# Peptides against a protein of PDB entry 3T6J: the designs that were tried, part 52

Target 1, 375 residues: chain A of PDB entry 3T6J
Amino acid sequence: PIVESYIGFIESYRDPFGSRGEFEGFVAVVNKAMSAKFERLVASAEQLLKELPWPPTFEKDKFLTPDFTSLDVLTFAGSGIPAGINIPNYDDLRQTEGFKNVSLGNVLAVAYATQREKLTFLEEDDKDLYILWKGPSFDVQVGLHELLGHGSGKLFVQDEKGAFNFDQETVINPETGEQIQSWYRSGETWDSKFSTIASSYEECRAESVGLYLCLHPQVLEIFGFEGADAEDVIYVNWLNMVRAGLLALEFYTPEAFNWRQAHMQARFVILRVLLEAGEGLVTITPTTGSDGRPDARVRLDRSKIRSVGKPALERFLRRLQVLKSTGDVAGGRALYEGYATVTDAPPECFLTLRDTVLLRKESRKLIVQPNTRLE
Target 2, 372 residues: chain A of PDB entry 3T6J as posed
Amino acid sequence: PIVESYIGFIESYRDPFGSRGEFEGFVAVVNKAMSAKFERLVASAEQLLKELPWPPTFEKDKFLTPDFTSLDVLTFAGSGIPAGINIPNYDDLRQTEGFKNVSLGNVLAVAYREKLTFLEEDDKDLYILWKGPSFDVQVGLHALLGHGSGKLFVQDEKGAFNFDQETVINPETGEQIQSWYRSGETWDSKFSTIASSYEECRAESVGLYLCLHPQVLEIFGFEGADAEDVIYVNWLNMVRAGLLALEFYTPEAFNWRQAHMQARFVILRVLLEAGEGLVTITPTTGSDGRPDARVRLDRSKIRSVGKPALERFLRRLQVLKSTGDVAGGRALYEGYATVTDAPPECFLTLRDTVLLRKESRKLIVQPNTRLE

## One batch from the design tools (peptide; made by RFdiffusion4, then SolubleMPNN)

Design b1_p11_5_s4 (from b1_p11_5, 4 letters changed)
Fold by OpenDDE base, seed 3:
Structure b1_p11_5_s4 (fold): chain B 375 residues (1-375), chain A 11 residues (1-11)
Amino acid sequence: as target 1 above (375 residues)
Amino acid sequence: MTGTFSFDGYF
């Protein structure tokens, strides 16, 4: 078998300032069959990047073909186990040298094991569909999230010699209609500038890319879905995201006004964006469970994903990228923290919903890593 | 930035 591994100070999720990496490592075996799907995605990546809602001037100057491999994890050492990885985490290196993507396939398989009777916050009519397509939709989301989420976008930089990696006279900010007025100076990075919101903001951008691009027929075709199956995969992917946005409230600490998990904060932000879109796209309804205690239901109108959801996500995603590219910390913080704020204001009453989420919380799943041997 | 899609049991 083909064995892959990495080790070192890699992810900065546990650093409040987003700069210091946690020591992490894994050993895994390549899953050749699943890797083939991601290789097809890589083959289409250059074209799919053009579908993202920002001008080419805000995208990488040249396409660098990355590796993308599905891995079955034998051992993982770290505070959390990811479903997918994009490395290195340095934007300058991603732009100039390239990157590698991995999907941790057997970790995803564990996540797919959901018991219908324990599935919370969904309408009964959605549960069977959700169980059926959660796995496949998650494969699509992870692939897009890593390759075209983390793997997309350009940072505007002025180097130590004063040279810019963009034309100051011709590049226009699509949000303002003006020339570029801010950028990263020598020694400045995404993490150093955006600090406390950097990790969650980037995860939100990557998740948004996944939702946005999964609507493209070519993406679903790459993963082997056509017709009604493709539409169901899209629906379940979006449904999973809005449900996750509600579940995310578990990771908010009201007393400290902070989030304890970057990805969950990102998912809550996306939920807020899609709720703001209105027009009945997303509805969260407080209910009473069969036990007589508080419950809730998330409903996504399938027929409004393209007409209402896509345009809302497009505008939001473009703003995320433009603010990231220009190093506009003030604008980026205002935008992101605005959507990440949790209050008990009507109609959503998120703090009240948080109590419901905590009440319905399932026990934490434990992943046991096997002892593997050759025969 | 960080480049990981975290498994938390909700996805």
Scores: peptide ipSAE 0.051, ipTM 0.790, DockQ to the pose 0.699; fails the geometry check
Fold by OpenDDE base, seed 5:
Structure b1_p11_5_s4 (fold): chain B 375 residues (1-375), chain A 11 residues (1-11)
Amino acid sequence: as target 1 above (375 residues)
Amino acid sequence: MTGTFSFDGYF
């Protein structure tokens, strides 16, 4: 078998300022079959990047073909095991040196172990479909999230010599219609500028890229889905995201006005964006469970994903990217924290829903090191 | 900077 590993100060999620890496490491075996799918995605990456909702001037000048491998994890040492990884975690290095992507395939499989009777917050008619397609849709989402999410977008930079990596006279901010008015100066990084929101903001951007691009037929074809199956994968991917946005409330601490998990905060933000889109796209309905205690249901209107959801996500995702590219911390923070704010305001009453989420919380899954055998 | 996709027990 092909063995891969990494070790070092890598992920910064445990740093409140998003800059200092946690010491972690893994040992894994390459899954050749799934890696082949990701290689096809890599082969299409340059074309798919053009489908993202920002001008080419806001995309990387040169496409650097990354490595993308699916891995079956044998051992992972750290505070948490991801489903996918994109390294290095420095946008400046990603732009100039390239990056590597991995999907932790057998970790993803753990997420699929939820029993139907324990599946919360979904309509009954969605449960079987959700169970069937959660895994495949998650593979798609992880691939897009890592490769085209984290792997996309340009940072506008002025180097130590005063030179810009963009044409100040011709590049136009698509949100304002004006020339670029802010950028990263020498020594400034994504993390140093956006600090406390950097990790979650970037995860939100990457998740949004996944949702947005999973609508593209070529993406679905790469993963082997066509026709009705492709549409079901799309639906379940979006449904999973809006459900995750509700579940995210578990990771919010009202007393501290603090989020404890960057990805879940990101998913809540996406939920808020899609709720704001209105038109019946997403509905969260408080209910009463069979036990007489509070419950809730999330409904996503499949027929409105493309007509309502996609445009809303497009606008939001473009704003995220533009603010990121220009180093506009004030604008970025205002946008992101606005959607990340949790109140009990109607109609959603998120703090009340949080109580419901906590009440219906599932037991934490235990990930156990697998046994291995030679063939 | 972030470089991972993560899930919880609810996915």
Scores: peptide ipSAE 0.042, ipTM 0.774, DockQ to the pose 0.676; fails the geometry check
Fold by OpenDDE base, seed 2:
Structure b1_p11_5_s4 (fold): chain B 375 residues (1-375), chain A 11 residues (1-11)
Amino acid sequence: as target 1 above (375 residues)
Amino acid sequence: MTGTFSFDGYF
């Protein structure tokens, strides 16, 4: 078997300023069969990057072919085990040196296990479809999230010698119609500038890339889905995201006005974006459970994903990228914190919904170290 | 920056 490992100070989610990595490490075995799917995605990555909703001037100048491997984790030491990883966590290095992607396949397999009777916040008519396609849709989302989410976009930089990595005279900001007015100076990084919102903001961008690109037929074909199956995978992927946005409220602390999990905050932001799109795309309905206590249902109108959802996500995702590229912290913070705000304002009444989410929460799944066998 | 897809266990 091919063994992969890493160890060190890698992820900075536990640092409020997004700068200091926590110590973690894993040992894993390569899953060759699953890795083959991600290799096909890598082969299409350069073309798929052009489908993202920003000008080529806001994308990396040169495509650097990354590695993408599916791993079965034997041991993982850290505060939490991820489903996927993109390293290094430095945008400048991703632009100049490249990056590596991994999917922790057996972690995903555990996550796929869902009992129908315990599945919360979905309409009964969606539950069987959700259970059937959650795994496949999650594979698509993780692949896109890591490879084309974290692996996309350019930071505009002025180096220590005063040279720019973009043409100041010709590059236009698509949001303002003007020349680029801000950038990263020497020594400034994504994390150093955006600080407290950097991690969650980037996760939101990556998740949005996943949702946006999963609508592309080529992506579904790469993963082996066509026709009705492809449409079901798309639907369940979007449905899972809006449901996750509701579940995210568990990780919000109203008294401190803070979020305790960057990915869940990101998913809540996406939910808010899709709710703002209106037109009946997403509906959250408070209900009463069979136990007589509060419950809720999330509904996503399948027929409006492309007509309403995609344009809304496109505009939002473009804004995220433009603000990131230009180092516009004020604009980025205003945008992101605006969507990340949790109030009890109607019609959603998110603080009330949070109480419902907490009431219905399930025990967190635990992953126990597996064993290997000789056959 | 960031490179981890993390699930909360509720997906």
Scores: peptide ipSAE 0.042, ipTM 0.769, DockQ to the pose 0.724; fails the geometry check
Fold by OpenDDE base, seed 1:
Structure b1_p11_5_s4 (fold): chain B 375 residues (1-375), chain A 11 residues (1-11)
Amino acid sequence: as target 1 above (375 residues)
Amino acid sequence: MTGTFSFDGYF
């Protein structure tokens, strides 16, 4: 088998300022079959990056072809096991030296193990479809999230000598129609500038890239889905995201007005964006469970994903990227924290829904590290 | 730059 490993101060999720890495490490075995799918995605990455909703001037100057490998984890030391990884976590290195992507396949497989009777917050007519396509849609989402989410976008920088990595005279901010008015100075990074929102904001951008690009026929073809299957994978991917946005409320602490998990905060933000789009795209309906206690249902109108959902996500995603590229912390914070705010205002009444989410909370799944043997 | 997709147990 092909063995891969890493070790070091890698992820900063546990740092409230998003800067200090947690010491972690893993040993894993390459899944060749799944890696082949990601290699096809890599082969199309340069073209797919052009489909993202920002000008080429806000994308990397030159595409550096990364590795992408599906891994089965044998051992993982850290506070949590990710489903996917994009490294290194340094802006300059990603832009000048390149990066590597991995999907932790057996971690995803754990997520595939869903019992229908315990599946919360979905309409009954969606449950079987959800169970069927949850795994495949998750593979698509992780691939896009890591490779084209975290692997996309340019930071505008002025170096120590005063030189810019962009043409100040010709580059136009697509949101304002004006020249670029802010950038990163020497020594400033994404994490150092955006600080408390940096991790969640970036995860939100990456998740949004996944949802946005999964609509592209070429992406589904790369993963082996065509026709009705491709449409079902798209539907379940979007459905999973809006459901996750509701589930995210578990990780909000009302008393402290803070979020305890960056990815879940990101998913709640996406839910808010799609709810704001209106037109019946997403509906959250409070219900009463068979036990007589509060419950809820999330409905996504499949027919409105492209007509309503995609344009809403496009506008939001473009704003995320523009604010990130220009280092506009004030604008970025205002935008992101606005969507991340949890109140009990109607019609959603999210604080009330949070009580429902907590009431219906399942026991935490434990991931047990496996053994290997030669047979 | 943050670069992982976290498993949350709810997907």
Scores: peptide ipSAE 0.048, ipTM 0.779, DockQ to the pose 0.695; fails the geometry check

Design b1_p11_6_s2 (from b1_p11_6, 7 letters changed)
Fold by OpenDDE base, seed 1:
Structure b1_p11_6_s2 (fold): chain B 375 residues (1-375), chain A 11 residues (1-11)
Amino acid sequence: as target 1 above (375 residues)
Amino acid sequence: MSTEDLGDLAP
């Protein structure tokens, strides 16, 4: 078997300012079959990057082919086990030197092992479909999230010599129609400028890229889905995201107005964006469970994903990228914190829904190191 | 990317 490992101060999710990495490490074995799918995705990455909703001037000047591998984790030392990883976490290095991607395949498999009777907040008609396609849809989402999410976009920079990595005279901000008015100065980074929202903001951008690009037929083909299966994978991927946005409320602390998990905050933001799109795309309905206690149902209208969902996500995703590229912290914070705000305002009444989410919370799954053998 | 079923260990 091919063994992969890493160790060091890598992820900064536990730092409130997003700067200090947590010491972590893993040992894993390469899953060759799934890795082959990700290699096909890598082969198409340069073309797929052009499908993202920002001008080429806001994308990396030169495409650097990364590695992408699916891994079965034997051991992971850290505070949490991710589904996927994109490293390094420095945008400048990603742009100039390249990056590596991994999917932790067996971690995803554990996450998929949910019993039907314990599956919360979905319509009964969606449960079987969800169970069937959650795994495959997650493979698609993780691949896109890491490779084309974290691996996309350009930061506008002025170096220590005063030189710009973009043409100030010709590059136009697609949101304002004006020339670029802000950028990163020498020594400034994504994390240093956006600070408390940097991690969650970036995760939101990456998740949005996944949802947006999973609509592309070429992506589904790479993963081996065609026809009705491809459409079901798309539907379940989007359904999973809106459900996750509701589940995310578990990780919000009302008393402190604080989010405790960056990815969950990101998923809530996406839910808010899709709810704002309206037109019956997403509906959250409070209900009463069989036990007589509060419950809820999330419904996604499949027929409105492309007509309503995609345009809404496109605009939002473009704004995220433009604000990131230009280092516009004020604009970025206003946008992101606006969607990340949790109130009890109607019609959603999210604080009330949070109580329902907590009431219906399933026990946390524990991942234990497996036994392995060599034949 | 983190899984939705495996949240942060923070309380």
Scores: peptide ipSAE 0.049, ipTM 0.772, DockQ to the pose 0.286
Fold by OpenDDE base, seed 5:
Structure b1_p11_6_s2 (fold): chain B 375 residues (1-375), chain A 11 residues (1-11)
Amino acid sequence: as target 1 above (375 residues)
Amino acid sequence: MSTEDLGDLAP
């Protein structure tokens, strides 16, 4: 087998300021079959990047072909095992030197362990479909999230010599219609500027890229889905995201007005964006469970994903990218924290829903290292 | 991408 490993100070999710990496490491074996799908995705990446909702001037000047491998993890040492990884975690390096991607395939396979009777917050009609396609949709989402999410977008930079990596006279901010008015100066990085929101903001951008691009037929084809299967994968991917946004409330601490998990905060933000889109796209309904205790149901209207969801996500994702590219911390923080705010205001009453989420939560899951055999 | 969304899985 082909063995992959990494070790070092890599992910900064545990640093409140997003700067200090946690020491972590893994040993894994290459899954050749799944890697082939990601290789096809990489082969299409340059073209797919053009489908993202920002001008080419806000995308990398030159596409640097990354490695992308699916891995079956034997051992992972860290605070939490991810489903996918994009490294390095420095946007400037990603932009100029390139990056690597991995999908932790057997971690994703944990999704197949879902028991129907334990599946919360979904309508009964969606449960079987959700169980069937959650895993495959994860593969799609992770691939897009890592490769085209974290791997996309340009930072506007003025170097130490005063030179810009963009044409100040011709590049237009698509949100304002004006010339670019802010950028990263020498020594400034994504994490240093956006600080406390940097990790979650970037995860939100990456997740949004996944949702947005999974609608593209070429993406589904790369992963081997066609026709009704492709549509079901799309539906379940979006459904999973909005459900995750609800589940995310577990990781909010009302007393401290803070989030304890960057990815879950990101998913809540996406939920808020899609709720704001309205038109019956997403509905969260408080209910009463069979046990007489509070419950809830999330409904996603699949027929409105493209007509309502995509445009809403497009606008939001473009704003995320523009604010990121221009280093507009004030604007970025205002936008992101606005959607990340958790109140009990109607109609959603998120603090009340949080109580329901906590009431229905399962115990923390443990992932145990697998056995290996010679055949 | 984290696996925090897998909290709904059976233990």
Scores: peptide ipSAE 0.046, ipTM 0.752, DockQ to the pose 0.241
Fold by OpenDDE base, seed 4:
Structure b1_p11_6_s2 (fold): chain B 375 residues (1-375), chain A 11 residues (1-11)
Amino acid sequence: as target 1 above (375 residues)
Amino acid sequence: MSTEDLGDLAP
């Protein structure tokens, strides 16, 4: 079998300032069958990048064909096991040298092990569909998240010689209609500038790219979904995200006004964006469980994903990218922290919902390293 | 960067 590994100080999620990497490593075996789907996605990446809601001037100047492989992990050493990885975590290298993507296939399989009777916060009518398509939809989401999420966008930079990697006279900020007024200076990085929000902000951008592009028929075709199946995959992907946004409240600490998990914070932000869109797209309803204790239901109107959800996500995603590209920390922080704020204000009453989420919390799953043997 | 689904994994 083909073996892949990496080791080092890689992910900065554990650093409050988002800069220092945690020591991490894995050893994995290539899953050739699943890798084929991601290779097809790579083959379409250059075209799909053009579908993202920002001008080409905010995208990478040159398309660099990345690697994308599905991996079955034998050993993973770290504080958490991801479903997908995009490396390196250096934006300048991503722009000029390229990047690699991996999907941790057997990790995804573990995530799919949900029993219907234990599935929380969904309507009964959605549970079977959710169980059926959660895995496939998550494959789509991870692929898009890594390849076209983390793998997209350009940082505007002035180098040590004073040269810009963009035309100051012609590039227009699509949000303001004005010329570019801020950029990254020599030595500045995404993490160094955006600091405490950098990791979660980037995850939010990547997740948003996944939701946005999964609506494209070509994407679904690449993964082998057409017709009604494609629509169900889309629905479940979006449903999973809004549910995740509710579940995310577990990882908020009210006393400290902080989040303990970057991806969950990102998912909560997306939930807030989609709730703000209104028009009945997303509804969270407090209920009473069969045990007489508080419960909740998340509803997503599938008929409004394209008409209401997509435009809302488009606007939000564009703003995320523009603020990232221009190094506008003040604007980026204001936007992101605004959506990441958790209060008990009506109608959502998120702090109250958090109590419900905690009450309905499932037991922690144990992830065990697999074995391999010679036959 | 990485994608984690800790919600379903019940961390």
Scores: peptide ipSAE 0.082, ipTM 0.777, DockQ to the pose 0.429
Fold by OpenDDE base, seed 3:
Structure b1_p11_6_s2 (fold): chain B 375 residues (1-375), chain A 11 residues (1-11)
Amino acid sequence: as target 1 above (375 residues)
Amino acid sequence: MSTEDLGDLAP
């Protein structure tokens, strides 16, 4: 078997300032069959990057072919086990040297295990479809999230010698129509500038890339889905995201006005964006469960994903990228914190919905770390 | 950077 591992101070999610890495390590075995799908995605990555909703001037100057491997984890030491990984966690290195992507396949497999009777906040008509396609849709989302999410976009930089990595005279900000007015100076990084929102903001960008690009026919073909199956995978992927946005409320602490999980905050933000799009795309309806206690239903109109959802996500995703590229912390914070705000204002009444989410909360999933043997 | 923790994944 092919064994992969890493160890060190890697992820900074537990640092409020996003700077100090948590000591982490894993040992895993390569899953060759699943890796083949991600290799096909890598082969199309350069072309797919052009489909993202920002000008080439806001994308990396040179495409650097990354590695992408599916791994079955044997042992993982850390505060949490992710579904996917993109490293290194330095934008400058990703931009100039390249990066590696990993999907933790057996972690995803555990996440796929869903009991229909315990599936919350979905319409009955969606439950069977959700159960059927949750796994495949997650594979698509993770692949896009890592490779084309975290692996996309350019930071505008002025180096220590005063040189810019972009043409100040010709590059135009697509949001303002003006020349670039801000950038990263020498020694400034994504985390140092955006600080408390950096991790969640970047995860939101990556998740948005996944939703946006999963609509591209070539993506579904790469993963082996065609026709009605491809459309179902798209639907379930989007449905899962809006559901996750509701579930995310568990990780909000009203008393402290803060989020305890960066990815869940990101998913709530995406939910808010799609709700703002209106036109019946997403509906959250408070209901009464069979037990007589509060419940809720999330509905996504499949027919409006492309006509309503995609344009809304396109605009939002472009704004995220432009603000990131230009190091516009004030604008970025205003945008992101605006969507991340949780109040009890109608019609959504998110604080009330949070009570419902907490009421319906189930125990966290756990992985018992396996061993391997030759038979 | 990573995706969400397994424990935080929606069932």
Scores: peptide ipSAE 0.136, ipTM 0.852, DockQ to the pose 0.410

